# Peptides against a protein of PDB entry 2AUS, part 234

Target 1, 323 residues: chain A of PDB entry 2AUS
Amino acid sequence: ADIKREVIVKDDKAETNPKWGFPPDKRPIELHIQYGVINLDKPPGPTSHEVVAWIKRILNLEKAGHGGTLDPKVSGVLPVALERATRVVQALLPAGKEYVALMHLHGDVPEDKIRAVMKEFEGEIIQRPPLRSAVKRRLRTRKVYYIEILEIDGRDVLFRVGVEAGTYIRSLIHHIGLALGVGAHMAELRRTRSGPFKEDETLVTLHDLVDYYHFWKEDGIEEYIRKAIQPMEKAVEHLPKIWIKDSAVAAVAHGANLTVPGIVKLNAGIKKGDLVAIMTLKDELVALGKAMMSTQEMIERSKGIAVDVEKVFMPRDWYPKLW

## One batch from the design tools (peptide; made by RFdiffusion4, then SolubleMPNN)

Design b2_p27_3_s1
Fold by OpenDDE base, seed 1:
Structure b2_p27_3_s1 (fold): chain B 323 residues (1-323), chain A 27 residues (1-27)
Amino acid sequence: as target 1 above (323 residues)
Amino acid sequence: DEEERRREEEIARARRELEAEIAERTA
């Protein structure tokens, strides 16, 4: 999420009409909710699905979805996409995750040995999927981006870990315990990050949502519920972006593929097959799609399909049809 | 008016029941 991508401009003369669309900062509260994502602090105990059902009841919503399951006993960052934004969770599934974990060792190990062995688990690791996964028992490679030991108290090791999507921390701890020769288990786990969502001022509880919705509906105070809900564009901050002409927006909003002439600017480093966010010049999310060209091909070519549009978010009427 | 008030009372009841369920599971 924190990787600043270079922006390459193709059309430096492209202007946007300020009367068209609804930029994230200019959405009325009802529209903000319809295109919102909550950075929820999931409590330990309930399933991620139960928590999503609770949010729907609290906020009187028809649809919601989460950006990646947390086990019942696991607390922390659970992005919950609302209503028309529900399918933006597709962008969060492949995103990196961070956790704070408490590992309990089943024997005494010198601190220097703990530190040395845990450092060897930074990089590519081979994990076995849990027995209950209906997916074929294939060994999978996953990346551990970093391990930071926070505290060592005898047999208890508190650490921060950044991982590729679908890495099981319980399995990592089991393998660390085997490498230490004494065995280990996961005592506690909290997720501190899911792509662009982290522990910050945007993190809210279920109780906060109850109170903030009450303040809006009973007292007419929208400020709290507005701050508790992030725009759906937050959920795509970690993706490579393509910004398009106002004249191309309505076509893409109707489900047309993005062609090269519609591109105003784009991020560097897009590869064929990457998930990309199609944006307006006002940083509104139009659609998610699969890149059919690299950044270089999108710069050099005058025509062709740049993005295969998989999911439209923008309403068809926010921009005029100009074709 | 009366249908809107009934709907608000049902929402308020459902919210209190949900708050109790959340409190029981988060305690």
Scores: peptide ipSAE 0.006, ipTM 0.306, DockQ to the pose 0.029
Fold by OpenDDE base, seed 2:
Structure b2_p27_3_s1 (fold): chain B 323 residues (1-323), chain A 27 residues (1-27)
Amino acid sequence: as target 1 above (323 residues)
Amino acid sequence: DEEERRREEEIARARRELEAEIAERTA
């Protein structure tokens, strides 16, 4: 997730009109909410869907969606995309996740053996879907990016784990327990990261949202609710980006595919088939789409479809039609 | 005794299956 992508400039003379669009930092509060994502600290107990329903009630919203389910008993980072941003969660579903987990071993194991065996689970692991999953019980590979043991207290192992999307920590712990020869279960789980969303100053509770909405509606103080809601562009920070000319923005906002002449700059390492974010020169999210070319092809070619536009976010009127 | 032994045999079997699945992927 933290791979700094190089930015390749294709058109160094491209300027943007400051009067067009609504940059993430300059949206009126109502518009900021309409294109917002909350980094919610989900409490243990409720489902992710119940929490989304509560947010909709608190903020008087018609639509919202979450960036990947947390089980009822699991707390922590739940990105909740609001209103017009609701579909940005599709960018977060494939994003890596981090958790802090407490594993309880069913027997005594030396710490050196615990550390050695858990290290072997870094990399590609085979997981079996839970019995209650509507997904066919097929063995599936998932990547464990890292395991960091935080504490070992006898049979209790506290660890941080970075994983590919859809990795079941409960199943990981079960497999670790089997490898240790004693068995294990997941005692506690908290999600500490979901793609670009982590435990930081942007993490807010449901209580915070109630208070901050009240301060805005009753006291006229928008600062708190503005800070509690991230721009939708935050939800695509982990994606490769393509920045486009002002003249291309309205066409893409109407659902036209991005053509090579519209590109101003782009990230290195885009492959054909990658999910990419199409951005303005003001770092506004125009659309998500599928790359039809590599970065190199987008540089070398003078024409052709660079991105198949799958989902538009930007309103059609933020930029003028220049075609 | 027999339930513990059955559980140990089930753990040992599951471990061998996991070790085999790991070995097949590293080979």
Scores: peptide ipSAE 0.000, ipTM 0.274, DockQ to the pose 0.015
Fold by OpenDDE base, seed 3:
Structure b2_p27_3_s1 (fold): chain B 323 residues (1-323), chain A 27 residues (1-27)
Amino acid sequence: as target 1 above (323 residues)
Amino acid sequence: DEEERRREEEIARARRELEAEIAERTA
């Protein structure tokens, strides 16, 4: 279960009107799709952009976007944000990733040496971007959070790896191979996690989406397509959150910055400059923005801009204007 | 075995740290 950040209550008397908004689990199916994210099992072969184009065709959508590119040969977890939720992918781009990788060694290496050298690659590593990246060939430091060796079969090493966003597993494997003295290449790669999205019961294929859309449109059965699409709030589950008064929701939904008096509760550990999710008391995503204060400043201050609102998601009419 | 439990606890800790850092960086 994702680490629950501590919640500090600033206003313990704040209530929410049950008639306002659309909580994630209470959206009509059309509205659920408009504010949805698919935890897609991307097949190997197609680009992430081709897969997004297929989802748009299958579900008859105008807009969609993915939560971080997978290379054509890479399978697994690709979050695809739909329609009004499309811009929520910005919360997933910086998110950590987990992969299962198969590394093939170009020579024989004792298992103990493989284990010892791979353990040295936990922490901060220097990577070169792939040749095809339009990103200027700058050496960059990236964090490897963990390496878990699953299996060693002669020259084949199966391992799980947790990494900082934009870490290239192909480059990691190349550097491991150099450190082993024999060289290595990436034989297979699957992404098993992208932020809050993982291999679980919410993971669906393109074929599942075809079938589930058919069951809805032709048979009138919405249950399958409803379960196949996560609410956009799932895509911000890992962010620090600020919960706001019902009276502040309409202003933020119109693009106003969040001021300190609008805060009901917030996560501990927010720093100035952090991305944050602005939520209703019903756990609806209103907006993403940049924290202009720390958690402590948001508690201690009576006024000021708490969050610079960058991206609004909530419709303007879900909550009344209460000013 | 006690080593297997330690490995599972270390993996669970590393997953929690990844979840926290995912939470911090997607923050």
Scores: peptide ipSAE 0.011, ipTM 0.360, DockQ to the pose 0.020; fails the geometry check
Fold by OpenDDE base, seed 4:
Structure b2_p27_3_s1 (fold): chain B 323 residues (1-323), chain A 27 residues (1-27)
Amino acid sequence: as target 1 above (323 residues)
Amino acid sequence: DEEERRREEEIARARRELEAEIAERTA
């Protein structure tokens, strides 16, 4: 279940004007696409970059970006942020991932030993990035959050694994194989989750996108393409949120830092240095930024910079300038 | 590099979030 973050209300009398902004559920289709994220079922074969290029071609888009590379042979959940939402991928890159993996053992191992050894890999692991990774070739620690063995058939082990961002399942399987004493390799891999994006009714194929775009452009049917594209706000659901006054929205949309007086409500547990989503009272994403205060400091202080605004998403004209 | 540090901080947060989600599923 998505972690329910406690919401602390600082100003219980704050109202929002219904005429301002475009709530995620009320965007015209063109605007919905401009601020959209696709929960793509990436097929095996193409690179994540090729798939993004195909989506841009299919949907006639200028810009798109993905929420974390999948290898060519890896299928499953690839969030693709569109147009003005493209930069929201920065919230998804560090997000936890889930996979279903098929591990093939190079020798016979008793099932009880497989289960025992795989359980020992829950926790902190040392990984070496692949040679072709844009990530610096340094040894790094990553967390395996959970390993759930789904099936053991002789030398084939099907398992679900939750991991920290940038954990290489291929390397995990290699290390499990070494610990078992027989060696192992990754036979198959599917990503089943990337932060808030999972295998659910929002998961769509490239073929679905072709069909849904044609239904919209040729038949005037918006329903399918509207459902196939999630609002960019979905891509920040996992982040701690700060909700701001209508009077603060335009300033933040112009790139001004969020000050403490602009805060209406906020999640508990924000620490200094955390990436936070700045939201309107209508749950519209205004910006991403770095918390300059804890939740407690944002409650107790009357003034100061609460968030250093790094990436603005909201247009400058959705809310009036009230300063 | 500040971008590398920020990615490490973001990863460490995603770690805490998924730890808490697992704690809820395993409790």
Scores: peptide ipSAE 0.009, ipTM 0.322, DockQ to the pose 0.017

Design b2_p27_3_s2
Fold by OpenDDE base, seed 5:
Structure b2_p27_3_s2 (fold): chain B 323 residues (1-323), chain A 27 residues (1-27)
Amino acid sequence: as target 1 above (323 residues)
Amino acid sequence: DAEERAREAAIAAERERLRAEIERRTA
C-alpha cells in the first residue's frame, strides 16, 4: 500500500465538469453507503462470513463482501465492501497483510538465537496451505516482507510481521519453532493491516456500527455513520491508476474497454496484465480492469485498447454520453 | 402513531438481538 507511484500526465489541458459525477467526499449519505467499505475491527470468535452477515443486518444491506478471510480466533482489520462496492474486494485479496502474533515456544531458547533465526525468515518462504483452507494444498512460495520482534518474555515471542497475501502465520510460526529446535505454536494473532486498511481512526467495531446506524436513522445524525464508512476508492489506493477524460467515463461505465485517447494521466510502472483502477479526474472509481499495455505503450501510442474492463462500479448516468 | 411506535419497537428489538448475537459469538 505504501508504494509511491509516479504520475505521468499525458494531457495537461484536460478539464472536468464539476456538475458530473459524485466525488468520494461529496456523496449523499445513502450513496456513500452504496459505494462504501468499512474498516472493521473483527472480534475474535465469529467467522468473517458471520461478520459480513451481521453488517448486512445492521446496515439493512442486500450485499456485502470481505477483503480477505480472518479465522474465527483472529481479530483485527477486516475490510467489508458494501452494496455496489462489494466487488472491490478483488483489489484487496492480493494486497499485502500485516499481523501482530504471539508465538509460544515449546522449550527454552536464548533470546539472541530467537532474534537471529526469526530474521532468517524475512524474504521468500515455502508454505503448504493448512487443511482447513479452500486452497489446494500445494507447496508455494510467499514473501515475508519484514519481521519485527516487539517483546520476548521467556518462551513467549510477540512480533509484527508483514506478508504477501495468503501467507499463513500459523505455518510460519511452526517453521520458526522447527528452526529453533524446540517447536512453537501460534498463541494469538491479530491482523493490523490489509492493503490500504490499517489500525487508525477509521477502524470501527460491530457495536460502533449498530450505534452509528441508530444515530442516523432515529436521531438524523449522519456524521458517525459517514465517518465509519470509507469510500470504495480507499480500497483501490494501492493499485496503479489511470485517470480518464470526462468524455470517456460514460463509455467505460457502460462496459466499454478503455482506449488510449481517453487517458489523461496514469501511474508509472504499469505492466501488461496488471490490475488497474480507472479513475475520473475527480478521483472517482469508474472500473477495475486488466492493463493491455504498459505505461510506456499508453504514452507512446495514439490508439488501441489500454485496459480490458473487468468490473464497472460507476453508475451509467453519473456522466453524460459524449459520443 | 401506534404504527410508528410498533416500528420503533421492532427496530429496537432487532438491534438488541444483533447485540446479543454478537456478544454470544465474541465471548
Scores: peptide ipSAE 0.414, ipTM 0.873, DockQ to the pose 0.029
Fold by OpenDDE base, seed 2:
Structure b2_p27_3_s2 (fold): chain B 323 residues (1-323), chain A 27 residues (1-27)
Amino acid sequence: as target 1 above (323 residues)
Amino acid sequence: DAEERAREAAIAAERERLRAEIERRTA
C-alpha cells in the first residue's frame, strides 16, 4: 500500500473550478458522513456484521459495509464504509492485510528453528479455506508478503504478518506448527492493517462513535465525529488513479465510460484489467472502474475507452454537464 | 417541550441499549 506511484501529467494546463464538487476536506458534516469510512477498532466477540449493524444504529444510517470480514474472536482494523460510500469496500477486499498473531506451539522448539521455519513461509503458500468461509473449500495459493517475529517466549510466538487478501492466519499457524514438527494453534489475532487503513490516530471504537455522535447531535459539536470518519477517498489510496478534466466528471458521474480525452494525469504502471480510481483534480473520487488500456496506451492514444466505469460514487450534480 | 423531552429520552435509552449490547458481546 505504501508504494508511491509515479504521476504522469498528460495535460499540464488543465485547471479545475473551485466552485464545483466537494473536496474530501471541505464536505459539510452530513455529506462527510454520507461519503465516509470509519477505521473501526473491532472488538473481540461480535461478528463483523454485528459491528456494522451497530454502526448503522449508532449513526442512524440506512446502509454500511465492511472492508473484509474479521472473525468474532479477531480484533482490530475493520474499515466500515457508510451510506453512499458503502460500495468503496470493493477496493479494500483485494487489498493486503497485516496482522499481529500469537502462536502457541504444542512442544518445545529451539528459537533458531522457529525463526528459520517461519522465514520459509514468506512467499507463496497453499491454503484451504475454513468451513465457515463463504469461499469454496478449494486449495488456493496466497502470498505472505513478510513475517516479522516480535517476541518468542518459550512456546509463545508473537509475530507480525503481511498477507494477500483472504489468507487465513489460523491456517498459516497450523502449517507452521506442522513444519516445526510439534503442531501449533492461533491463541490471539489482531488485524493491524487493511490496505490504507492501519492502527493510527484515525482508529476509533464503537464507544467512541456513540459518544462522538452524541456530541454532534445533542451538543452541536461536530469535531469528534468529523475526525472519527475518514473520507471515502482514503479507501482508494492504494489503487492506481486517473485524474480527469472537470468537463469529463459529470459524464462519468452519470455512468459513462472514461475516454482518453478526459484524462489530465494518471499513475504509471496501470495495466489492462486493473481496478482504478477515477478522481477529479481536487482528489474527489468519481468512480471505480476497470482499466481498458495501459498507462502507456492512455498517454499515446487520442481516443478510446480508457476505463470501463463499474461503480459511481460522485453525485451527478456536483459538476455541471459540459457536453 | 414534552415531545422533545420524550425524543431525547428515547435517544438516550437507545444509546444505553447499544452500549449494553456492545458490552455483552465483547465480554
Scores: peptide ipSAE 0.415, ipTM 0.875, DockQ to the pose 0.030
Fold by OpenDDE base, seed 4:
Structure b2_p27_3_s2 (fold): chain B 323 residues (1-323), chain A 27 residues (1-27)
Amino acid sequence: as target 1 above (323 residues)
Amino acid sequence: DAEERAREAAIAAERERLRAEIERRTA
């Protein structure tokens, strides 16, 4: 998520009408909720689906979805996309994850050996999805981006791990235990990051949501619930972005593919087939789509389909039809 | 007045049910 992407400007004279759209910071509270994502601190015990069901009851919502399942016993960062933003989870499912894990070793191992062996698990690992996963149970590679040992207390190893989406920490710990020769199991697991969502001031509990919704509905105080809900644009911060002309927004909001003439600026390093966020010049999410061109092709070409639009988020009426 | 009080009481009762459900599943 922290990859600073260079921004390439194609049209430095492109202006945006301040009367059109609803920038993420200027949405009325009801609209903010309709296009919101909660950075939820999932407690241990409930399933991610139970937690989503409670959020819908707490906030009186018809629809919500989570940005990637946490097991019942796993706590921490669970992004929950609300109402019209529900399908923004598509951007979060493939996003990198960070965890803090407690590994319990089944025998005594010298600390230096623990450190050396765990460092060897940085990089590509081979995993098989567990039986309970909706994912096809084929062997697959996953990236471990980093392992940071936080504490070693005898047989208990506390560590931070950054991983590719769908890496199973339980399986990682099992393989580390095998490599150490004593075996190991996962004692505890907390997710500390899911793409752009991390443990920070935006992290809220279910109890916070109950209280903040009460303060809004009964006391008229919207500040707490407004802060507890992030704009859906937060859920796409880690994606490469393409910013479009005001004249292109309504067409994309109607489900038209983005053509090259509509592009004002874009991130460097877009490849054909990448998931990209189509943004207004006010940083409003219009749609998610599949890049049909590289960044370089989008710069060099004067015409053609730049993005195959897969999911529209913006209402059709926020920007005028200029065609 | 009576319908409003009944609605407020129903909202308060649902809030308390939600808290109790969360607590029972996180304990």
Scores: peptide ipSAE 0.419, ipTM 0.876, DockQ to the pose 0.029
Fold by OpenDDE base, seed 1:
Structure b2_p27_3_s2 (fold): chain B 323 residues (1-323), chain A 27 residues (1-27)
Amino acid sequence: as target 1 above (323 residues)
Amino acid sequence: DAEERAREAAIAAERERLRAEIERRTA
């Protein structure tokens, strides 16, 4: 997620009209909420759906959605997209995750052996989805990007783990316990990262949201609720981006596919079939779509469909029709 | 005035219900 992707400029003379659109940093508070994502610290106990329902009641919202289910007993980073931004969660579902887990071993194991065996679980692992999952119980591969042991206290192992989306930490711990020969179970789990959302100054509780909404509605203080809500553009920071001409924005906002002449600049390394974010020159999210060309094809070609537009976010009236 | 006070009281009561619901599920 933190890899700065190279930006290739295709049209260095393209300008943007400062009167068109609403850049993320210049949205009025009501519009900021309509296009917002909360980096919620989910408490242990409630389901992710109960938490989304509470946020809707707290903030008086019609719609909201979460960027990937946390189990009731699991705490930490739960991105919650609001109102018109609700469907931006599609960008967060495939994003990598980080957790801190407490593993309890069912027997005594030397620390050197614990460290050696846990290191073998970095890379590709074979998992079976749990019985409670809506996913068909077929064996599948998942990537473990890293395992960092934080503390070993007898039979308790505290570790950080970075994983591919839909990796089951409970299943990982079970297999580590089998490899150690003593068995193990997951005692505690906290999610510390979901794509671009992490444990930082933007992380807020349900109680914070109650207080911050009160300060805005009753005391007229918008600062706290403004800081508690991130722009929807935060939820696509990990995606490859394509920046488009002002003249192409209204067509894409009406659901037209992005054609090659509309591209001003783009990230390197886009492959055919990748999920991409279509942006204005003011870094406003217009739409999500599927790349129909690679970065190289988008540079070399003069025409054709660059992106199949799957989901529009920008209102149709923010930019004028120039076709 | 009376309708506005009734609306404010309803908002305050919903806020307290929400706090109490959150506390019961996180305990």
Scores: peptide ipSAE 0.409, ipTM 0.872, DockQ to the pose 0.029

